# Designs tried in a protein design run: peptides against a protein of PDB entry 7AE7. Part 47

Target 1, 321 residues: chain A of PDB entry 7AE7
Amino acid sequence: KVYKDLREFLEVLEQEGQLIRVKEEVNPEPDIAAAGRAAANLGKNQPAVFFEKIKGYKYSVVTNVHGSWQNHALMLGLDKNTSTKDQFYELNRRWDKFPVPPNVVKREAAPCKENVIDKDINLFEILPLYRINEQDGGFYISKASVVTADPEYPDDFNKLNVGTYRIQVKDRDRVGIQALAMHDIAVQLEKAEAENKPLPIAITIGNNPLVTFMASTPVGYNQNEYEFVGALQDGVPMDIVKSDLYDHLYVPAGSEVVLEGHIIPRVRTVEGPFGEFPGSYSGARLQCEVKIDRITHRTNPIFENLYLGIPWTEIDYLMAL

## One batch from the design tools (peptide; made by RFdiffusion4, then SolubleMPNN)

Design b1_p12_8_s1 (from b1_p12_8, 4 letters changed)
Fold by OpenDDE base, seed 3:
Structure b1_p12_8_s1 (fold): chain B 321 residues (1-321), chain A 12 residues (1-12)
Amino acid sequence: as target 1 above (321 residues)
Amino acid sequence: SEIAEKIKKLAE
């Protein structure tokens, strides 16, 4: 099975007994994190947790989507009881199908374009933000697929980067982003900052689970993550759509939320701390700042966010490959 | 927590 979006995957998880639905209203803190820990501690199956109602917010949250080997098997369209060995075998077999170019769909055919916000941007109205860890210095978007391009080669699709980065919410229309020197985004940012120019960016939330997987998987600078998604779909292309602000950036057609904006050149602000691992916090550091200029989103968008806890947690499954 | 117990029950 191939999934067009997060919603199709969540439906399969629920059908397979790999999703717990919480229908009653919860407090963002501490209930979301506590529920994630409880799900991870079940020892078997480690289901996703879907929160339909969150106090003070309009929309839903899902966590622990990639939090088990069963969920990983289902992501690949395999039986949930497929052995880890067989999952790795199948992953490697499909990896060799690279490249599988994506389909570019029209704006009218892309669910991520159902709603537009281009003024009075407030991230808190669209995303049910919460502290993932009790000691976090703020709210984090920890499972976004971030789209950037090489400013020297904006039309080279092979240099389009889709990556996962630590993102702290800084204001209603601003986020901090951790762009480390080892990341492809840092190379692209360096080129933009050399010219004192903004770097165009699209931060996408709530995607096809293989997009999220590939955004967390290192690939070559001249390799496109979308073409690997098609390979991992056993040769079925994924659907992408042009961003609203930039002709050279493409986003997943089925994204729940797309934050379009730019990295402000040569600006650094305090970011952190964040609990990357249980009992381990990264210190506060000066990081890049993004201005959000436009939001597109599906009706009743689902905020997919990472669960962090004692291994094995969702981050461990995403990094195990 | 109450929510943790609820998750355990929903997983049975």
Scores: peptide ipSAE 0.283, ipTM 0.884, DockQ to the pose 0.971
Fold by OpenDDE base, seed 2:
Formats: sequence, structure tokens, C-alpha cells
Structure b1_p12_8_s1 (fold): chain B 321 residues (1-321), chain A 12 residues (1-12)
Amino acid sequence: as target 1 above (321 residues)
Amino acid sequence: SEIAEKIKKLAE
């Protein structure tokens, strides 16, 4: 089984008993985090949790999508009871199929383009934002696949980077992003800032689960994560579409939400703290600032966000692979 | 929490 988008994966999770649907209205705090912790504590079969109704918000939230070995098996299109050993075997087998180039679809064929917001940007109208941990310094977008390119080689598809970074919401149209020196985005940002130029960026939320997986998996600077997604789909290309603002940035065609904008050159603002691991908070630091200039989104977009809490957390599964 | 208990029930 290959998934075109998050929705197809959530359907399979639900069919396989690996998704809990919460139909009643919940408070964004503390209910989402509490429910995630409860799901993580259910034992070995940790389901995703889908919240249909969030008080004060229009749209839904899903957490813990990658939060179990069963979910990981299903992500690979395997039986949910496939052993960890066999999952790794299959992952490695498929990895050798790299590169599998993606299909570039037309704008009209991309679900992420169903709706456009190009004025009066307000992230709170599109995303049901909440504090993941009680002591977090703000609202985080913790499971986004962030697309950037090399500003010196913008048309080099091999240098197109899709990565996962810590993103704090700073304002209605601004986010802080943690671009550490070890991340490919930091290399690209350094080049842009050397010329005092903005770095184009697309922050994509609610993707094909293999996109999210690959965005969290370190690859070479000259390797495109989308070409690994195709490999992990056993040779089936994924679908990408050109961003609206930038000819050289491509986003997953099925993304629930795409935040298009730019990293403001040579600007740093306070970000954090954030509870990345149980009992551990990354302190406040000066981080990069992104201005959001355009949003595209699916109708009734699903906000996919990480569950963080006691082990085994969703991030533990993503990092264990 | 109430939601945590609900999650447990929904998982049964």
C-alpha cells in the first residue's frame, strides 16, 4: 500500500485499529497533550489520536501518527504485526532503490492548493495551536516538513532540502525556526545571510507519512528526500507540486497546510523553552524568524503535530528508524 | 484527566 497523503494513511490506521477518534469537543489545553499521553501509555499498540473538534478552533488535530511499531509497519504498507526485524529489512531493501524521482503534478491536481490565503495571514485561523507541554514557552509546530533550496543552486533538485525543525509560533504570520548548524537548512541560510537576502521557505504540515519520516531522517546535502520517499514506496514516485511563491520550491501535492514565506536575514528572536524529551526542556535561545507570506491548504485541513511525553514517544519511534 | 479515561475506554 502506498499513500498519497495523510488522509489515506489515517483511514488505514483507523481500519487497522491504530487510530482513536475523539468526536466530542476537547480543550486544546490540556486535553490534546493528556490524550496523547494516555494513548502512549496503552502499551505496545499505541494508536494515533484524531480530534475532530477543538474548542475555539475550526479544524481538527491528529497526534501520535508515527507513535508505534504497528503504525510504522502500516506506513511501509506492511501488515501491522510485522516484526521490527522484518520492518528494518524491508526499509533497507527499499532504501537501495534510491533515487526514485517524484512526479511533478499541475497546480490544479494538487489537493494542497484547494484554498489560498494571501492577505491578513493568521495561523490561528488555520491551525488549532496548543502547548504540547505545560511549560512550553509557546505553541509549536513540531511535525512540519520544511522545504528549502540552496540559494546558490536553486534549480539543483538534489540540493532541495526537506527537513523537520522545531518551529514556534511567534505571531499571526511569524514563526521561529531552530536551524542548527548540523542541519542542511543552516548551510542554505548561511549563504542567504551572507548576501543579506531572505531564504525562501515552505513549511508543510500534514503529509504522506513517508515524507514526514524522511524529513526526520538525515540524508546527504546532495540527496533529495522526495527521491527517498519514492524508494520507500517500493519504487512508486510521490507527487509534488511547485510552490505558489517560488518556482524552485516543490511541496508534497497532498499537504494539509503549506506555509510559504521567507527566513528574514540576520534577524534572531527569542524562542523556547520546549519540552523535547520527558523531563528535559531546551532553554530559550535566539532563533531565526520566518515571515509567512502565503498559505495554501486543503479544505478542512488536519493539523498533524507530534506527541511528546513519557517514552515511548512518537519522536522515539521516528528516531529509532 | 477525563480525556485520559476516555482514551482508555475508546482503546478497549
Scores: peptide ipSAE 0.299, ipTM 0.891, DockQ to the pose 0.952
Fold by OpenDDE base, seed 1:
Structure b1_p12_8_s1 (fold): chain B 321 residues (1-321), chain A 12 residues (1-12)
Amino acid sequence: as target 1 above (321 residues)
Amino acid sequence: SEIAEKIKKLAE
């Protein structure tokens, strides 16, 4: 089975007993984090948790989407009881199918384009933001697939980077992003900043689970993560669409929310602290700042965010392969 | 928490 978007995957998780739906209104804090911890403590069957109603917000949140081996098997379109060994074997078999080029769909065919916000941008109106950890210095977007390109080679599709980075909400229309020197985004940003130019960026939230998986998987600078998604879909291309602001950036056609903007050149602002691991907080650091210039989103967008709790966390599953 | 108990019940 291949999934077009997060919603198709969540439907399968629910059918397979791997998703808990919370229909009652919850408080964003502390209920989302508390519910995630409770789900992680259920043992081997660690379901996703879907919150339909969040006090003070219009839209929903889902957590722990990649939080179990059962969910990982289902992501690969396998039986939920497929052994870790067999999952690994199948993953490796499919990996050899790289590259599988994506389909570029028209704007009108892309669900992520259903709604547009280009004025009075307020992230709090679109995303039910909450503190993931009790001592976090702010609200984080932790499962975004961030799309950037090489500013020297903007038309080279092989240099299009889709990565996962720590993102802190700084203002209604600004986020901090952690771009470490070892990340492809840092190479691209360095080139833009050398010319004192903004780096175009699309921060995509709520994707096909294989997009999220590949965005968290290191690949070569000249390899496109979307072409690996097609390989992991056993040769079925994924659907991408051109961003609204930039001709050279492509986003998953089925993204729940797309934040389009730019990294402000030569600006660094305080970001953190964030509880990346249980009981450990990364200190505050100077990080890049992104100005959000445009939002596109599906009707009733789902905010997919990371569950951080007792091991095994979603990060552990995303990095285990 | 009340929500944690609800999650346990919903998982049963």
Scores: peptide ipSAE 0.275, ipTM 0.883, DockQ to the pose 0.946
Fold by OpenDDE base, seed 4:
Structure b1_p12_8_s1 (fold): chain B 321 residues (1-321), chain A 12 residues (1-12)
Amino acid sequence: as target 1 above (321 residues)
Amino acid sequence: SEIAEKIKKLAE
């Protein structure tokens, strides 16, 4: 099975008993984190947790989507009981199908374009934000697939980067992003900042689970993550759509929320602290700042966010494959 | 927490 979006995957997770739906209203803190911990402690069959109602917010949150081997098997369209060995075998087999170019769909066909916010942007109205860890210095978007391009080669699709970076919400329309030197985004940002130019960015939230997986998987600078998604879909292209602000940025057609904007050149603001997992994400430091200029989103968008806590969190599964 | 207990119950 191939998933067009997060929703199709969540439906399968629920059908397979790998999703817990919380229908009652919860407090963003501490309930989301507490529920995530509880789910992680259920043992090997760690389900996703879907919160339908969050106090003070309009929309839902889902956590722990990649939080188990069963969920990873289902992500690959395999039986949930597929062994880790067989999952790895299948992953490697499909990896060799790279590249599988994505389909570019029309704007009207892209669910992520159902709603547009281009004025009075307030991230808190779209995303049920909460502290993932009690010690966090703010609210984080921790499972976004961030799309950037090489500013010198904006039309080189092979240099289009889809990566996962920790993102701290700084204001209604501002986020801090951690762009480490080892990340492809840092190379692209360096080029933009050399010319004192903004770096175009699309922060995509709530994607096809293979997009999220590939965004968290290191690939070569000249390799496009979307072409790997197609490979991991066993040769079925994924659907992408052109961003609203930038002709050279493409986002998953099925994204729940797309934050389009730019990294402000040569501006650094305090970001963090963020929870110790992974250990490189600890502490506060000066990081880049993104201005959000436009939001597109599905009706009743689902905020997919990472659960961090006890070892063998969702991130450990994402890195294990 | 109440929610943690609920998660455990929902997983049973």
Scores: peptide ipSAE 0.331, ipTM 0.903, DockQ to the pose 0.948; fails the geometry check

Design b1_p12_8_s2 (from b1_p12_8, 4 letters changed)
Fold by OpenDDE base, seed 1:
Structure b1_p12_8_s2 (fold): chain B 321 residues (1-321), chain A 12 residues (1-12)
Amino acid sequence: as target 1 above (321 residues)
Amino acid sequence: SEIAEKIKELAK
């Protein structure tokens, strides 16, 4: 089975007993984090948790989507009881199918384009933001697939980067992003900043689970993560669409929310602290700042965010392979 | 918490 978007995957998780749906209104804090911890404590069957109603917000949140080996098996379109060994074998078999080029769909065919916000941008109106950890210095978007390109080679599709980075909400239309020197985004940003130019960026939230998986998986600078997604879909291409602001950036056609903007050149602002690991907070650091210039989103967008609790966390599953 | 108990209930 291949999934077009997060919603198709969540439907399968629910059918397979790997998703808990909370229909009652919850408080964003502390209920989302508390529910995630409770789900993680259920043992080997660690379901996703879907919150339909969040006090003070219009839209929904889902956590722990990649939070178990059962969910990982289902992501690969396998039986939920497939052994870790067999999952690994199948993953490796499919990996050899790289590259599988994506399909570029028209704007009108892309669900992520259903709604547009280009004025009075307020992230709090679109995303039910909450503190993931009790002592976090702010609200984090922790499971976004961030799209950037090489500003020297913007038309080279092989240099298009889709990565996962720590993102803190700084204002209604600004986020901090952690771009470490070892990341491909840092190489691209360095080139833009050398010319004192903004780096175009698309921050995509709520994707096909294999997109999220590949965005968290290191690949070569000249390898496109979307072409690996097609390989992991056993040769079925994924669907991408051109961003609204930039001709050279492509986003998953089925993204729940797309934040389009730019990294402000030669600006660094305080970001953190964030509890990346249980009981461990990374200190505050100077990080890049992104101005959000345009939002596109599906009707009733789902905010997919990372669950961080007692091991095994989603990060552990995303990095285990 | 109330929500934690609700999660345990819904997981049954």
Scores: peptide ipSAE 0.400, ipTM 0.917, DockQ to the pose 0.942
Fold by OpenDDE base, seed 2:
Structure b1_p12_8_s2 (fold): chain B 321 residues (1-321), chain A 12 residues (1-12)
Amino acid sequence: as target 1 above (321 residues)
Amino acid sequence: SEIAEKIKELAK
């Protein structure tokens, strides 16, 4: 089984008993985090949790999508009871199929383009934002696949980077992003800032689960994560579409939400703290600032966000691979 | 919490 988008994966999770649907209205705080913790504590078969109704918000939230070995098996299109050993075997087998180039689809064929917001940007109208941990310094977008390119080689598809970074919401149209020196985005940002130029960026939310997986998996600077997604789909290309603002940035065609904008050169603002691990908070630091200039989104977009809490957390599964 | 109990219920 290959998934075109998050929605197809959530359907399979639900069919396989690996998704809990909460139909009643919940408070964004503390209910989402509390529900995630409860799901993580159910034992070995930690389900995703889908919240249909969030008080004060229009759209839905899903958490813990990658939060179990069963979910991981299903992500690979395997039986949910496939052993960890066999999952790794299959992952490694498929990895060797790299590169599998993606299909570039037309704008009209991309679900992420169903709706456009190009004025009066307000992230709170599109995303049901909440504090993941009680002591977090703000609202985080913790499971986004962030697309950037090399500003020196913008048309080099091999240098197109899709990565996962810590993103704090700073304002209606601004986010802080943690671009650490070890991340490919930091290399690209350094080049842009050397010339005092903005770095184009697309922050994509609610993707094909293999996109999210690959965005969280370190690869070479000259390797495209989308080509690994195709490999992990056993040779089936994924679908990408050109961003609206930038000819050289491509986003997953099925993304629930795409935030297009730019990293403001040579600007740093306070970001954090954030509870990345149980009992551990990354302190406040000066981080990069992104201006959001355009949003595209699916109708009734689903906000996929990480569950963070006591082990085994979703991030533990994503990092264990 | 109430939601935690709800999750346990829904998981049964």
Scores: peptide ipSAE 0.426, ipTM 0.923, DockQ to the pose 0.947
Fold by OpenDDE base, seed 3:
Structure b1_p12_8_s2 (fold): chain B 321 residues (1-321), chain A 12 residues (1-12)
Amino acid sequence: as target 1 above (321 residues)
Amino acid sequence: SEIAEKIKELAK
């Protein structure tokens, strides 16, 4: 089975007994984190947790989507009880199908374009933000697929980067992003900042689970993550659509939320702390700042966010490859 | 927590 979006995957997780639906209103803190810990501590199956109602917010949250080997098997369209060995075998077999180019769909055919916000941007109205860890210095978007391009080669699709980065909410229309030197985004940002130019960016939330997986998987600078998604779909292309602000950036057609904007050149602001691992906090550091200029989103968007806890947690499954 | 017990119940 191939999934067009997060919603199709969540439906399968629920059918397979790998998703817990919480219908009652919850407090963002501490209930979301507490529920995630409880799900992780079940020992077997480690289901996703879907919160339909969150106090003070309009929209839903899902966490622990990639939080088990069963969920990982289902992501690959396999039986949920497929052994880890067989999952790795199948993953490697499909990896060799690279490249599988994506389909570019029209704007009218892309669910991520159902709604537009281009003025009075407020992230808190679209995303049910909460502290993932009790000691976090703010609200984090921890499972976004971030799209950037090489400013020297904007039309080279092979240099289009889709990556996962730590993102702290700084204001209604601003986020901090951790762009480390080892990341492809840092190379692209360096080129933009050399010319004192903004770097165009699209931060996508709530995607096809294979997009999220590939965004968390290191690939070559001249390799496109979307073409690997097609390979991991056993040769079925994924659907992408042109961003609204930039002709050279493409986003997943089925994204729940797309934040379009730019990294402000040569600006650094305090970011952190964040609990990357249980009992381990990264210190506060000066990081890049993004201005959000436009939002597109599906009707009743689902905020997918990472669960962090004692290994094995969702981050461990995403990095185990 | 109350929510943790609810998760355990819903997982059965």
Scores: peptide ipSAE 0.430, ipTM 0.924, DockQ to the pose 0.920
Fold by OpenDDE base, seed 4:
Structure b1_p12_8_s2 (fold): chain B 321 residues (1-321), chain A 12 residues (1-12)
Amino acid sequence: as target 1 above (321 residues)
Amino acid sequence: SEIAEKIKELAK
């Protein structure tokens, strides 16, 4: 099975007994984190946790989507009981199908375009934000697939980068992003900042699970993550759509939320602290700042966020494959 | 926490 979006995947997770739906209203803190911990402690069959109602917010949250080997098997369209060995085998087999170019769909066909916010942007109205860890210095978007391009080669699709970076919410329309030197985004940002130009960015939330997986998987600078998604879909192209603000940025057609904006050149603000998982994400430091200029989102968008807590968190599974 | 117990309940 191939998934067009997060929702199709969540439906399968629920059908397969790999999703817990919390229908009662929860407090963003500490309930989301506490529920995630509880789910992680259930054993090997760690389910996703879907929160339908969050106090003070309009929309839902889902965590721990990639939180088990069963979920990873299902992500690959395999039986949930597929062994880790067979999952790896299948992953490697499909990897060799790279590149599988994505389909560019029309704006009208892209669910992520159902709603547009281009004024009075307030991230808190769209995303049920909470502290992932009690010690976090703020609210984080920890499972976004961030789309950037090489500003010197904006039309080179092979240089289009889809990566996962920790993002701290700084204001209603501002986020901090951790762009480490080892990340492809840092190379692109360096080029933009050399010219004192903004770097166009699309922060996509709630995607096809293979997009999230590939965004968390290191690939070559001249390799497009979307083309790997198609490979991992066993040769079925994924659907992408042109961003609203930028002709050279493409986002997953089925994203729950797309934050379009730019990294402000040569501006650094305090970001963090963020929980020690992974260990490199600890501490506070000066990081880049993104201005959000436009939001597109599905009706009743689902905020997919990472669960962090005990060893063998969702991030460990994402890195294990 | 109440939610943790709820998760355990829902997982049964």
Scores: peptide ipSAE 0.462, ipTM 0.932, DockQ to the pose 0.938

Design b1_p12_8_s3 (from b1_p12_8, 4 letters changed)
Fold by OpenDDE base, seed 2:
Structure b1_p12_8_s3 (fold): chain B 321 residues (1-321), chain A 12 residues (1-12)
Amino acid sequence: as target 1 above (321 residues)
Amino acid sequence: SEIEKKIFELAK
């Protein structure tokens, strides 16, 4: 089984008993985080939690999508009861198929292009934002696949980076992003800032689960994460589409939400704190700031966000593979 | 909380 988007995966999770659907309206805080913790406490088969209705917001949230070994097995198109050993074996087998180039689809064929917002941008109208942890310094987008390119080699597809970074919402049309020196985005940003130029960026939310997985998996600077997604799909290419603002940035065709914009050169603003691990908060620091210039999104977009709380958390599973 | 109870109920 190969998934085109998050929705196909959520359907399979639900069919396999690995998704709890909450139909009743919930409060963004504390209910989303509390429900995630409750799901994590259910034992070895931690389900995803899908919230259909969130007070004060129009759209839905899903958490803990990668939050169990069963979910990881299903992500690979395997039986949910596939052992961790066999999952690793299959991952390694498929990894050797790299590179599997993606298909570039036309704009009209990409679900992420169904709706466009290019004026009066307000992230709160599109994303049901909430504090993941009680002591967080703001609202975080924690499962975004962030697309950037090398400013010196923008047309080099091998240097196109798809990574996961801590993103704090700063304003209606601004986010802070943690670009650490060890991340490929930091290399690209350094080049842009040397010239005092903005770095083009596309922040994609709610993707094919293998895109999210690969965005969280370190690869070489000259390796494209989309080509690994195709490998992990056992040789089936994934679908990507050109961004609206930038000819050199490609996003997953099935993304629920795409935030297109730029990192403002040489600007740093306060970001944090954020509870990355149970009982541990990273302090507030000066981080990069992104201006959002355009949003494209699917009709009734699903906000996929990371579950953090008591072990085992979703991030623990993402790092374990 | 009510939501935690709901999750436990839905998981049965």
Scores: peptide ipSAE 0.464, ipTM 0.935, DockQ to the pose 0.884
Fold by OpenDDE base, seed 4:
Structure b1_p12_8_s3 (fold): chain B 321 residues (1-321), chain A 12 residues (1-12)
Amino acid sequence: as target 1 above (321 residues)
Amino acid sequence: SEIEKKIFELAK
């Protein structure tokens, strides 16, 4: 089975008993984190947790989507009880199919384009933001697939990068992004900043689970993560669509939310702390700042965010293979 | 917490 979007995957998770649906209104803090911890403590079969109603917000949250080997098997379109060994074997087999180029769909065919916000942007109206950890310095978007390109080679699709980065909400239309030197985005940003130019960016939230997986998987600078997604879909291309602001950026057609904007050149603002690991907070540091210029989103967008807690965390499953 | 109890209930 191949998934077009997060929603198709969540449907399968629910059918397979790998998703808990919370229908009652919850408090974003501490209930989301507490529920995630509770789900993580349900043994080896850790379900996703879907919150339909969040106090003070209009839209839903889902967490722990990749939080188990069962969910990982289902992501690959395998039986949920597929062994880790067999999952690994299948992953490697499919990996060899790279590259599988994505399909570029028309704007009108892309669910992520159902709604547009191009003025009075307020992230809090679109995303039910909460502190993942009690001591976090702010609200984080921790499971976004961030799309950037090489400013010197914007038309080189092989240099299009889809990565996962720590993103702190800074204002209604601003986020901090941690672009470490080891990340491909840092190379691209360096090129932009050398000329004091903005780096175009699309922050995509709530994707096909294989997009999220590949965004968290290091690949070569000249390798496109979307082409790996197609490989991991056993040769079925994924669907992408051109961003609204930039001709050279493509986003998953099925993204729940797309934040389009730019990294402000040569600006650094305080970001953090964030509890990346249990009992340890990364200190506050000066990080890059993104201005959000346009949002596209599906109707009733689902905010997918990481669960962080006691190992094994969702990130461990994303990086385990 | 109430939510934790609910998660355990829903997981049964």
Scores: peptide ipSAE 0.486, ipTM 0.939, DockQ to the pose 0.880; fails the geometry check
Fold by OpenDDE base, seed 1:
Structure b1_p12_8_s3 (fold): chain B 321 residues (1-321), chain A 12 residues (1-12)
Amino acid sequence: as target 1 above (321 residues)
Amino acid sequence: SEIEKKIFELAK
C-alpha cells in the first residue's frame, strides 16, 4: 500500500489498532505530553495518539506516528507484525529502485493549497502549539520536512533538500531554525548569506510518512529525498507541487500545513532550551531566524509533532532504520 | 491524571 498523505496513513493506523483517538477536549499542557507518555507505557505496540480537540485552538494534533515497529511496517505497506529484520530487507530492496522521480501536480490538484493566509500571519491560529517538555524555552515544531534549494543552482532538482531540523516558534510569524554545519541547509544558507540574500524556505508539516522518514534520513547533497520516497513506495512516484512564493521549491502535495518564507540573512537570535532527550536539555544558542510570509494548509489541518519522552521515542525509530 | 486514565481506557 502507498499513502498519498498523512490522513491515509492515520486511517490505516486506526484500522490496525495502532492509533488512539481522543475525542474529548484536552489542555495542550500538560495533557498532550502526558498522553504521549501514557501511550509509550502501553508496551511494544505503541500507538499514535490523535487529539481532535485542544482547548484554545481550532485544530487537531497527532503524535507518535512513527513510534513503533508496527507503525514502520504499516508505513512500508507491510503487515503490522512484520519482523524488524524483514522490514530492513524490504527497505534495502526498495532502496535500490532509486531514483524514482516524483509527479509534479497542478496547484488545483494539491490538497495543501486548499486555504491560503498571506496577511496577519499568526502561527498560533493554525498550529495547536504546546511545550513538548516542561522546561522547554518555547514551542517547537519537531517533525517538519523543511525544503530548501541551492541558491547557485535553483533549477537543479537534485540539489533540492528536504530535511528535519529543530524549529522553535519565536513570534506569530517567526521561527528559529537550527542549521548545523553538517546539514545541507547550512551549505545553502552560507551561499545566500555570502550575498546578503534571504534563503527561500518551505516548512512542511503533516506529510506522507515516507516523506517524514526520508527527511530524517541523511542522503547525498546531489540526491533528492522525493526520489527516495518513490523508491520506498516500491517504484510509485510521490506527488509534489510548486510552492506559492518560489518556483524552484516543491512541497508534498498532501502536506497539512506549509509555512513559506525566508531565512533572514546574517541574523542570529537566541533559540532554546529544548529537551532533546529525557533529562538532557540542549543549551540556548544563537540560531537562524525564519520569517513566515505565506501559509497554505488543508481544511482542518492536523499538526503532526514528535513524541518525546520515555525511550523508545519516535526519533529512536526514525534513526534506527 | 485523567488523560492518562483515558489513554489506558482507549487502549483496551
Scores: peptide ipSAE 0.439, ipTM 0.930, DockQ to the pose 0.869
Fold by OpenDDE base, seed 3:
Structure b1_p12_8_s3 (fold): chain B 321 residues (1-321), chain A 12 residues (1-12)
Amino acid sequence: as target 1 above (321 residues)
Amino acid sequence: SEIEKKIFELAK
C-alpha cells in the first residue's frame, strides 16, 4: 500500500486501531502534550493522537504519527504486527531501488494549492501553535520537511534538499531555523550568504509519512530525498509540485501546509530554549531567521507536530532506522 | 488529568 498524503495514512491508522480521535475541545496547553504522554504510556501499541478541536484555533492537530513500530510497519504498507527485523530487511530491500524519480504534477492537481495567503501573513491563523515542553522558549514546528536548493546549482534536482530542522515561531510571518554545520542546508546557506543573497525556502507540514521519514534520514548531498521516497514505496513515484514563488523548489503535492519564503542573509536572532530530550534543554543560541512570504494550504489543514517524551518516543522511532 | 483519563478510555 502507498499513501498519497497524510490523510490517507491517518485513515489507515484509524482502521488498524493505531489512532485515537479526540472529538471534544481541548486546551492546546497542557492537553496536547499530556495526551501524547498518555498515548506513549499505553505500552507497545503507541497510537497517533488526533485532536479535532483546539481552543482558540480553527484547525486540528495530530501527534505521534510515527510513534510506534506498528505505525512504521503501516507506513511501509506492511502488516502492523511485522517484526522490527522484518521491517528493517524490507526497508533495506526497497532502499536499493533508489533512484525512483517523482512525478511532477500540475498546480491544479495539487491539494496543497487549494488555498493561498499572500497578504497579512499570520501563522497563528493557520497552525494551532502550542508549547511542546513546559519550559520551551516559544512555539515550535518540529516535524516539517524543509525544502532548499544549492544556489550555485538551482536546476540540479539531485542537490535539492528535503530535511527536518528545529523551527521556532518568532512572529506572525517569521520563524527561526536551526541550520547546523553538519546539515546540507548549512552548506547552501553559506553560499547564499557569501553573496549577501536570501536563500529560498519552502517549509512543508503534514506530508506523506515516507516524506517525513526521509526528511529525518541523512542522505548524500547529491541525493534527492524524493527519489528515496519512491524507492521506499517499492518503486511507485511520489507526486511533487512546483512552489509558487520559486521555479527551482518542488514540494509534496499533498502537503497540508506550505510556508514559502526566504532565509534572511547574515541575520541571526535568539532561538530557544527547546526540550529536545527529556530533562535536556538546548540552550538559547543565535540562529537563522526566515521571512514567510506566501502560504498555500489544503482546506481544513491538519497540523502534524512531533511528540517528545521519555524513550521510546516518536523522535526515537524516526532516528532508529 | 481529564485528558489522560480520556486517552486511556479511548484506547480500550
Scores: peptide ipSAE 0.442, ipTM 0.931, DockQ to the pose 0.891; fails the geometry check

